# Designs tried in a protein design run: peptides against a protein of PDB entry 8YR4. Part 34

Target 1, 309 residues: chain A of PDB entry 8YR4
Amino acid sequence: PRGSPALQLVVLICLGLMGLERALNVLVPIFYRNIVNLLTEKAPWNSLAWTVTSYVFLKFLQGGGTGSTGFVSNLRTFLWIRVQQFTSRRVELLIFSHLHELSLRWHLGRRTGEVLRIADRGTSSVTGLLSYLVFNVIPTLADIIIGIIYFSMFFNAWFGLIVFLCMSLYLTLTIVVTEWRTKFRRAMNTQENATRARAVDSLLNFETVKYYNAESYEVERYREAIIKYQGLEWKSSASLVLLNQTQNLVIGLGLLAGSLLCAYFVTEQKLQVGDYVLFGTYIIQLYMPLNWFGTYYRMIQTNFIDMEN

## One batch from the design tools (peptide; aimed at target 1 R181 T295 R298)

Design b2_p17_1_s4 (made by RFdiffusion4, then SolubleMPNN; from b2_p17_1, 13 letters changed)
Fold by OpenDDE base, seed 1:
Structure b2_p17_1_s4 (fold): chain B 309 residues (1-309), chain A 17 residues (1-17)
Amino acid sequence: as target 1 above (309 residues)
Amino acid sequence: DKLLKELQEEALRREEA
């Protein structure tokens, strides 16, 4: 945002908070490891209590579960509202100004409500694309890279390789299956719009339908359109289940391979019990945002197509 | 997770409509 130094400062603070989230994603598993090691060693209560309190505080800052409802994420989202509003308004005004520069022939062929809907779609697409890229896609990729580096440096290089292969396979399959399922979703949406348009047209012409006693015929045509829609909806939903199950299988295999290797190194006294727990916790933590990656990829692809139109 | 994906997909369908 070039026009407001206050908004530039907010962007820098948000980037700093994003860096803090990445640091928390490494620190939380480390502190959890330390708790397990201290419990295993039967360490003094004072040291254990301090480490547990520190872990819970870091976990509060990080959050947990789908969508990371942590304090740092919420603070970032709150501060970003003003930047998003500024960006949205700027894009909307640019689109609106461009619409006024277009030929009269372009405007005469379109209803004002359609023009405003195109402008709103364009604004939503740009702001959505930027939000998903900056706050979801890039951070998730950064967390994977940080994870690979961490496991390669502090664990055996084999752990870094397992994480690399697992995440690379996961991302590749997520993209390929998401592109494949996007075809079914587009077909479903097109058939939904066609079914709705037929219902609206039949209802707008209800006097003509009554005059010819064609009510039963229109109901049967609508039923056929619904059955066709439901067949496409089933394909879309089934493809989503297949995506989710494929993702779960890849992560499950990576978790299995890495957990077995950790367990082996613990038995060889090369790693501590806490290191086993760290690996499992870290992999599950990487998996949480990755579950949404397919949705983000599709949303980015849709928004990009909507910007080209 | 699945339900939240379906809800996001439904929200995205509503924005596309």
Scores: peptide ipSAE 0.024, ipTM 0.620, DockQ to the pose 0.135
OpenDDE base, seeds 2, 3, 4, 5: peptide ipSAE 0.017, 0.024, 0.008, 0.020; ipTM 0.573, 0.621, 0.421, 0.599; seed 2 fails the geometry check

Design b2_p17_2 (made by RFdiffusion4)
Amino acid sequence: AAAVAAANAAAAAAEAA
Pose (drawn by RFdiffusion4):
Structure b2_p17_2 (pose): chain A 309 residues (1-309), chain P 17 residues (1-17)
Amino acid sequence: as target 1 above (309 residues)
Amino acid sequence: AAAVAAANXXXXXXEAA
């Protein structure tokens, strides 16, 4: 925010809260391991109670689910509401002030609905791009790297390889499948618009009664168009299911390999009982934000082209 | 398990939109 000082402070607080969320993401599974290790060694009730209370408090600060739930990141959403309002207003006003100064030939040439759709989509594109990228993409790529470092240094050497390979395969397969699915989605959207146009045309022209008893003909053409649309929709959605399945299979293989290696190491007195639940919880925690990357890829590309327009 | 299933269903719905 160029103008107001009160908003730069809010931006800095939001970035600090993002850092704190990353720290909590690292901290909470460690406390879960500590609780399980204290529980297995018959510890008195005092230290166990205090540690349990602390763990619960940390789980409350972190998202109880999917990270979009915690007290942190919600304070962030609140402050970012206040901040993103300013950018939205400024961009809309700049577009509106520019559109009123162009010459007449320009306005006589282009329609109004198309020009206004471009502007609206542009403002929404800039806002969404800032939100998606800064608050949802970079933090996750940071979480993956932090997890790789923690497992490779403080846990063992092999688990770094396990996490690295699993996440690399996950990202690569997600991008590869996403481009194909985008092709299918565009093919389906074009036909959906054509079907809607046919239905609107058949409704507007109540001449079907005049030039024939052609109600049946209008119904049949509509059915054919619906069938074509449904075929394209089935193709697109089946592609979506395949993407979900491949992502799930990759994570499952990573979890299986990590769990087996951790169990074997625990039986050989190299690792403690809590390290098993640490690995499991952390793998699930990494998986949860990764579930929405094909959508982020599609939206970032679409919003980039829209902002360029 | 239930939370993972619910997140997968929500992710599929968001992608379908």

Design b2_p17_2_s1 (made by RFdiffusion4, then SolubleMPNN; from b2_p17_2, 12 letters changed)
Fold by OpenDDE base, seed 3:
Structure b2_p17_2_s1 (fold): chain B 309 residues (1-309), chain A 17 residues (1-17)
Amino acid sequence: as target 1 above (309 residues)
Amino acid sequence: SELLKRAQEEALKAEAS
């Protein structure tokens, strides 16, 4: 935002907090590893207590690893409210000014309430897309890259390769299956709108339906529309199950391969027992935001299509 | 996981509606 130095500072602070979240995603598994190693070595209570206290503090800052429940994430979200409001208002005013520049003929053909609803949807789509890209997509991609680098540097290069292949396959399959699923979702939404329109038309013409004793006929038509909708809803839901299961299998295979390799290196005394726990914990932390990536990718695509219309 | 995905897709739809 070029017009307010205060908002620019808030954006910089939010970017700094995003960097801190990335650091926490690496540090939390490391500290958990250190606890496991200290417990295995039967280290003195004082060293263990400090490491546990430090871990709990870092875990409080990170939260559940989804980036929504941690103190740092909550602080970022809180600070971002002002930036979002400024951006939303600027987009809304630009749309409103553009609507006033449109020809009288364009306004006479449309109800004012419909025009406002289109403007509100446009504003919400743009603001939602931008917030989504900045706070969910970019951080998730950054966490994957940081994970690959970390495992490549501090573990054997084979661990970095496993994470790279697993995450690349996961993202590719998520995109492909999501694009396939979008067809079923569009068909479902179209049938939902048609079913709703029939219900509204029947209710608006209630007196006419009652006059002709056509109540049973309208109920049966509505039932047929519901059955058709449910058939499309089932396809949409089944496609979601398939997506989730495909994602789970890819992560499961990556976790299996990496865990077996880690266990082997622990038996060769090249890694410690804590490193095995670190790998498992870190992969699960990478998986949590990725689990939503498919929903996220669809929302981005929908918002782009809604902006072009 | 899937129920949470549906709930979050519905919550994201509810925020986008």
Scores: peptide ipSAE 0.020, ipTM 0.600, DockQ to the pose 0.151
OpenDDE base, seeds 1, 2, 4, 5: peptide ipSAE 0.014, 0.008, 0.016, 0.018; ipTM 0.460, 0.488, 0.510, 0.549; seed 2 fails the geometry check

Design b2_p17_2_s2 (made by RFdiffusion4, then SolubleMPNN; from b2_p17_2, 14 letters changed)
Fold by OpenDDE base, seed 3:
Structure b2_p17_2_s2 (fold): chain B 309 residues (1-309), chain A 17 residues (1-17)
Amino acid sequence: as target 1 above (309 residues)
Amino acid sequence: SSLLKKAQEEALKREQE
């Protein structure tokens, strides 16, 4: 935002908080590892109590692993409200100014309510796209990269390779299956709109339908439209289950391979028992935001299509 | 997980509407 140094400072603070969230995603598993190691070694209560208290505090800052419920994430979201409102108003004013520059012929051919709805969709699509890109997609990709680097440096290079292959396969399959699923969702939405339009048209013509005693015929046509919609909804829902199961299988295979390798290194006394717990905890933490990646990817695609129209 | 994913897809739809 070029016009307000205060908003630029807020953006820098939000970027700093995003960096802190990435650090917390690494530190929380490390502290959990340290607790398990201290418990295994039967360490003195004072050291254990300090490490547990520090872990709980870091976990409060991080939140439940989705990042969305953590104190740092909530503070970031709160500070970003002003930046989002400024960006939204600027986009809205640009669209509104552009609409006033359009020819009288363009305005005479369109209903004023349709023009406003196009402007609102355009503003929402741009603002939404930016928010999802900055706060969900980029941080998730950063966490994966940080995870690969961490496991490659502090474990064996084999752990970094397992995480890399697992996450690359997960992302690729998520994109491919989401693109395939988007066809079923579009067909479902088109049939939903057609079914709704028929219901509205029948209700607007209620007097005519009643005059011809055609109520049973309109109900049957509406039932057929609902059955057709439900057939498309089933395909959309079944494709979501297939996506979730595919994602679960990829993460399960990565967790299996990495857990077996970690267990082997613990038996060779190259790693501690806490390192096994760290690996499992860290992979689950990476999985939580990735589970939503397919939804974010589809929303980004929809917002791009809605901005081109 | 699938129901939570559907509920969040609906919540994200409602935030876009």
Scores: peptide ipSAE 0.023, ipTM 0.624, DockQ to the pose 0.153
OpenDDE base, seeds 1, 2, 4, 5: peptide ipSAE 0.021, 0.016, 0.016, 0.022; ipTM 0.600, 0.544, 0.533, 0.636; seed 1 fails the geometry check

Design b2_p17_2_s3 (made by RFdiffusion4, then SolubleMPNN; from b2_p17_2, 11 letters changed)
Fold by OpenDDE base, seed 3:
Structure b2_p17_2_s3 (fold): chain B 309 residues (1-309), chain A 17 residues (1-17)
Amino acid sequence: as target 1 above (309 residues)
Amino acid sequence: DDLLKKAQEEALAREAA
């Protein structure tokens, strides 16, 4: 935001907090590893207690695997509210000014309520797209890259390759299956709107329906519309299960391959027992935001389509 | 997990809406 140095500072602080979240995603597994190693070595209570306390503090800052429950994420979200409001208001004013520049013929052909609804959808689509890109997509991709680099430098290069192949396959399949699923979701939404419209039309014409004793006919038509909707809803839900299962299989195979390799290196005394726990914990942490990636991708695509309209 | 995921997808869809 070029017009307010205060908002620019808030954006820089939010970017710094995003960097801190990425560091926490690496540090939390490392500290958990250290606890496991200290427990295995029967280390003195004082060293263990400090490491556990430090881990719990870092875990409080990180929060749950979605990041949204962590102190750092909550602080970032809180600070971002003012930036979002400023951006939303600026987009809304730009749309409003553009609407006033449009020809009288364009306004006469449309209801004022429809024009406002288009403007609101446009504003929400832009603001939503920016929020998903900055806070969900970019951080997730950064965590994957950091993970590959970390495993390549501190583990054997084979671990970095396993993570790279697993995450690349996961992302590719997520995109492909999400694009396929989007067709079923669009068909479902179209049928939902048609079913709702039929119910509204029947209720608006209630007096006419009652006059002709057509209540049973309208109920049967509504039932047929519901059955048709449920058939499309089933396809949408089944496609979601297929996506989730495909994602689970890819992560499961990556976790299996990496865990077996890690266990082998521990038996050869090249890695410690804590390194096995670190690998498993880190892969699960990478998986949690990726589980939502398909949803974010669809929302971004929907928001792009809604901006073109 | 899928119900929680669906509820969170719906919550995220409501925040996006």
Scores: peptide ipSAE 0.022, ipTM 0.623, DockQ to the pose 0.160
OpenDDE base, seeds 1, 2, 4, 5: peptide ipSAE 0.015, 0.008, 0.016, 0.017; ipTM 0.562, 0.519, 0.560, 0.558; seeds 2, 5 fail the geometry check

Design b2_p17_2_s4 (made by RFdiffusion4, then SolubleMPNN; from b2_p17_2, 11 letters changed)
Fold by OpenDDE base, seed 3:
Structure b2_p17_2_s4 (fold): chain B 309 residues (1-309), chain A 17 residues (1-17)
Amino acid sequence: as target 1 above (309 residues)
Amino acid sequence: SELLQQAQQEALAREAA
């Protein structure tokens, strides 16, 4: 936003809050580890109470690791509303000005309501894409990188390698399966539109259908269209289950490998019991935003296709 | 699994709204 220093400051504050969220994602597991270690050592109540209070406060700021429910995330989202509105309005005005520059022949061939709906879809697509990239994709990738660095530095290089391989495989499979699944979704949407069009045509021609007593024929044709739609819907839903199960399997294998390795190092007295709990908590925390990555990737692809049209 | 379905339903609901 080059035109408003106030909006530039808000963007900088939002970026700072995003950095704070990344720090919280590291600190929350660390404080939880410290609680477990203090409990194991039977430490004095005063030290335990301070560590627990600090953990609860950090957890309140983080909001359960989903990033959407934490105080910092809510504050970021709140501050971003003005930036989003400014960006949306700027894109809308650019589209509107471009529509006015288009030839009269282009306007005469289209209903004004369709033109406005195309403009609104274009604006929402661009603003949606930008928000998903900045607030979901980039932070998730940053958390993975920070996680790899953290485990490589403070544990053993083997933990960093396990996290790297697990997350790389997870992302790759998520992309590949999502691209494969997109074909089924497109086929489903095309059949949904065709089924809806048939229903609308039948209803618009209701008098004609009634005149010819063709009600049973139209109902049967609609039933056939529904059955065809449901067959495509099933393929779409089954492909989603396959994606989810594949993702769960990859994370499960990574968690298993890392947890076994951590348990082994605890038995060798190289790590504490709290470090085992930290690893499990941290991996689950990294997994939570990754569950949405497939959805974000698809939305990004859809929005790019909608912008090219 | 449920979160991805909910996300998809919310994304579909946002595309439908």
Scores: peptide ipSAE 0.022, ipTM 0.637, DockQ to the pose 0.176
OpenDDE base, seeds 1, 2, 4, 5: peptide ipSAE 0.020, 0.018, 0.020, 0.022; ipTM 0.581, 0.570, 0.607, 0.621; seeds 1, 5 fail the geometry check

Design b2_p17_3 (made by RFdiffusion4)
Pose (drawn by RFdiffusion4):
Structure b2_p17_3 (pose): chain A 309 residues (1-309), chain P 17 residues (1-17)
Amino acid sequence: as target 1 above (309 residues)
Amino acid sequence: ALAAVDAAKAAFEAATA
């Protein structure tokens, strides 16, 4: 924010809260391991109670689920509401002030609905791009790297390889499948618009009664168009199911390999009992934000082209 | 649990459509 000083402080607080969320993401599974290790060795009730309370408090600060739930990141959403309002207002006012100074030939040439749709979509594109990228993409790619470092240095050497291969395969397959699916989605959207146009045309022209008893003909053409649309929709949604399945298979293979290796190492007195639940929890924690990357890829591309317009 | 995750992905994709 160029103008106001009160908002730069809020931006800095939001970035600090993002860092704190990354620290909590690292910290919570460690406390879960400590609790399990204390529990297996018959520890007194005082230290166990205090450690349990601390773990619960950390789980409360971190998202109880999917990271979009914690007290942190919600304070962030609140402050970001206050900040993103300023950018939205500024961009809308700049567009509106520019549209009122262009010459007459320009306005006589282009329609109003198209020009206004471009502007609205542009403002929404800039806002969404800032939000999606800064607060949902980079933090996840940072979480993956932090996890790789933690497992490769403080846990063992092989688990770094396991996490690296799993996440690399996950990202590559997600992007590859997403482009194909986008082609299918566009093909389906064009037909959906054509079907709506046919239905609107048949409704507006109540001449069907005059030039024939052509109600049946209008109904049949509508049915044919609906069938064509449904075929394209089935293709698109089946592609979506395939993407979900391949992502799930990749994560499952990574979890299986890591769990088996951790169990074997625990039986050989190399690792403690808590390391098993540490690995499991951390793998699930990494998986949860990764569930929405094909959508982020699609939205980032679309918003980039819209902002360019 | 996986079924719920897949349902959440489908719902989120529909909302952003």

Design b2_p17_3_s1 (made by RFdiffusion4, then SolubleMPNN; from b2_p17_3, 16 letters changed)
Fold by OpenDDE base, seed 3:
Structure b2_p17_3_s1 (fold): chain B 309 residues (1-309), chain A 17 residues (1-17)
Amino acid sequence: as target 1 above (309 residues)
Amino acid sequence: MIKELEKQVLEHEKKAE
């Protein structure tokens, strides 16, 4: 933000906390590996207890596998409230100023409620897009890259290749299937709005419906609109299940290939039992934010369309 | 409203995992 050094410092702290979250995403599996290795080696209680305590502390900082419930993520979200409020207010004031610069002829041709709705959509779209890019999309892509580098350096180039191929296929299929399902969702939303409009029009014309004794006819028209909506809702929901199942299959195949390779290297004494547990834990940890990637991609596309309007 | 619905959907999907 130009003009407030305090808000610039808060942005830098939030970026530092994002870097710390990426470090925690690598460290937590490493400490879990170390616990498994120490248990396998029957290490002294003092070393084990220290490693377990350190792991639990790091896990508290990271939070649950959703990444959004950790202490660091909560602190980042809390600090970001002021930046979000400043950005929202600046966008709202720019839109409001621009609306006042528009010709009287433009204002006379539109209802005040429509003008306010356009302003609210514009503000929401800009602030939403920035929030999803900075806090969800960029961090998820960074975690994938860090994961590929980590497995390539500390395990074998084959593990880095498996993660690369799995994540590339996952992202590609997520985009393609999300674009394919967007048509069903748009059709569903259009039919929902049309069904709602029919119900509102029937209720606004209640006296006319009563005068003509047309209640049964209006109920049947509403029933037909609901059936048409449910047919589109089913296509939307079925396409979501197909997306989730496709994603699960890709991750399952990546987990299978990498777990078999890890098990083989443990039998050859090139890796420890803890490294097998690390691989499984890390892949599941990468999967958790990726499950949401289709939702984020759709939200980004919707926000771009709402900014062009 | 859309942000709150999207946040609620995101929170509901987060509770299902």
Scores: peptide ipSAE 0.016, ipTM 0.552, DockQ to the pose 0.112
OpenDDE base, seeds 1, 2, 4, 5: peptide ipSAE 0.014, 0.014, 0.014, 0.015; ipTM 0.539, 0.547, 0.532, 0.567; seed 5 fails the geometry check

Design b2_p17_3_s2 (made by RFdiffusion4, then SolubleMPNN; from b2_p17_3, 14 letters changed)
Fold by OpenDDE base, seed 5:
Structure b2_p17_3_s2 (fold): chain B 309 residues (1-309), chain A 17 residues (1-17)
Amino acid sequence: as target 1 above (309 residues)
Amino acid sequence: SLEQLQQQFLRFEEQAR
């Protein structure tokens, strides 16, 4: 935000809080591992109680992982409200100024309500895109990279490779399947608009429909349009289920491979029982934000298309 | 929460409609 030093400081604090969330995402699994190891070793109560208390405090700060409502995430979201409002207002004023510079012919060719709707969509698309990029996409990619580095340094290189391959395959399949699904979504939206236009036209001409006793014909025509829409909606929904199932399968295979390898190393006394729990917890923690990646990717694409219009 | 993200997404899909 150019021109407000206070808002620039808030942005820097929010970036610092995002860095703290990344540190918590590594520390929480480590402390959980340490609890499991201390329980396994039958360690003294004082050491166990201190580690448990520290874990619970860190878990309160983190929440349920990336994208959860932990204390740090809530504080970041609260501070960001002013930055978002400043950005939204600036985009709205730019769009409004641009609309006033447009020719009278352009304004006469469009209904004022449609122009305002385009302006609102434009503002929401830019602000939404920025928020999703900064607070969801970038942090998730950072957590993946941190995870690969952590597992490569503190575990065997094989664990880092499994996480890398699993996450790379997950992201690639998410993009490819989402692009494939975009065709079904476009067809569905086109048919929805056509069905809505027919319903509006029939309702605007209700006197003529009543005069000709054509009510049954218009109802049947609307029913056919709904059936056509539902056929496209089913394809869109089924393709979403396929995406989610593919994502679950990739994460499940990565979790299986890594968990079996970890269990093997525990049996060989190269790793502790807590390390097995750490791996499972960390993979599940990475899965939580990634489950939304397909949604974020679609929103990014939609927002780019809406900005080009 | 996952629910708040879903609600923000639903609001965003409703605004993108």
Scores: peptide ipSAE 0.015, ipTM 0.441, DockQ to the pose 0.155
OpenDDE base, seeds 1, 2, 3, 4: peptide ipSAE 0.005, 0.005, 0.005, 0.000; ipTM 0.399, 0.345, 0.372, 0.335

Design b2_p17_3_s3 (made by RFdiffusion4, then SolubleMPNN; from b2_p17_3, 15 letters changed)
Fold by OpenDDE base, seed 5:
Structure b2_p17_3_s3 (fold): chain B 309 residues (1-309), chain A 17 residues (1-17)
Amino acid sequence: as target 1 above (309 residues)
Amino acid sequence: SLEEIQKQVLEYEKKQE
């Protein structure tokens, strides 16, 4: 934020906390591996207790991984409130100033409530996009890259390749299926608006409807519009289930391939039992934020379209 | 859980409508 050194410091602290989250995403699985190995080796209680305590503390800081409600994420979110408010207010004031520069004809042609709604949507769109890009998309991509590097360096190169192929396929299919389903959502929203408009028009003309005793006819016409809407809603919902299932299948195949390879290397005494658990835990940890990627991608697309209009 | 994530996505989709 230009003009406030205090807010600039808060932004830097938030970026530092984001870096700490990335470090925790690597350290938590490592400590969990170490616990499993110490248990397998029947290590002394003092070493085990220290490692368990350290793991629980790191897990408290991390939470459930990227996008979870861990202490570091909560602290970041808390500190970011002031930055978001500053940005939102700045965008709102810019839009408001621009609206006052517009011609009287433009203001007379639009209802004041519509103008305010456009301003609110514009402000929400810009601030929403920024927040989702900075706090969800970028960290998730960073965690994937860190994961590929980690598995390539500390495991076999084959593990890094499995993660790379799995995540690349996941992202590609998420984009393709999300673009495909956007057609169904647009059709649903258009039909919803048409159904709502018909209901409002019927209710505004209720005296005329009563005069002609046409209440049953208007109810049946509204029912037909609802049935048509529900047919489109079903397609939208079914397409979402298909997206989620496709995502689950890709992650499941990656988990299967990697877990089998880990198990094989454990049997060959090249890896420890803890390394098998590490791989499974790390893949599941990556899956949680990735499931939101489809929603983020769609929101980004919608907000860009709304800014161009 | 996968089901909780799916519910949260569905709730988020409903809040953006």
Scores: peptide ipSAE 0.024, ipTM 0.658, DockQ to the pose 0.645
OpenDDE base, seeds 1, 2, 3, 4: peptide ipSAE 0.014, 0.014, 0.016, 0.014; ipTM 0.506, 0.524, 0.530, 0.514

Design b2_p17_3_s4 (made by RFdiffusion4, then SolubleMPNN; from b2_p17_3, 14 letters changed)
Fold by OpenDDE base, seed 3:
Structure b2_p17_3_s4 (fold): chain B 309 residues (1-309), chain A 17 residues (1-17)
Amino acid sequence: as target 1 above (309 residues)
Amino acid sequence: DLEELFEQYLKFEKEAE
């Protein structure tokens, strides 16, 4: 934000908190590993109690693994409200100024309520897109990269390769299947609008429909439109189940390969029992944000299409 | 589930605007 040093400081603090969230995503599994190792070794109660207390405190800062409910994420969201309001107001004023520069013919051809609705949709789409990119997409990609580096350095290059291949395949399949699903969703939305238009037209012409006793014909025509809509809705919903199942299979195969390799290294005494638990918990933590990635990608595409119209 | 919940949420946000 050009012009307010206070808002620039808030942005820097939010970036620092995002860095802290990434550090917590690594530290929480490490502390959980250490607890399991201390329990296995029958370590003294004082060391165990300190490690458990530290883990619970770090878990409170991180939140429930989704990154949305932790203390650090809540503090970031709270501080970002002022930056979002400033950005929203600036975009709104730019759109409003641009609307006043448009020709009188453009304003006479459109109802004032439609012009305001276009301005509000434009402002909401830009501010929403920026918030989702900065707070969800970029952090998720950063967590994947940090995960690959961590497993490559502290376990073995083979673990880093498994995570890299699993996440690359997951992201690629998510994009490809989401683009395929977007065709079904567009067809569904077009048929929904056509079905709604038929219902509205039938209701507006209610007197004419009653005069010709055509009520049964209009109901049957509406039923056919609903059946056609439900056929497209089923394709959309079935394609979602296919996406979720494909994602689950990719993560399941990555978890299986990595867990078997970890178990083998534990039997060779190269890794501890806690390292097996760390791998499983860390992969699950990477998976939770990735489930939303398909939704973020669709929202990005929808907001870009809504900005072009 | 989460993606259906979010499609419902996006529908709800588009219906609440």
Scores: peptide ipSAE 0.018, ipTM 0.547, DockQ to the pose 0.158
OpenDDE base, seeds 1, 2, 4, 5: peptide ipSAE 0.008, 0.009, 0.012, 0.015; ipTM 0.439, 0.369, 0.480, 0.525; seed 4 fails the geometry check

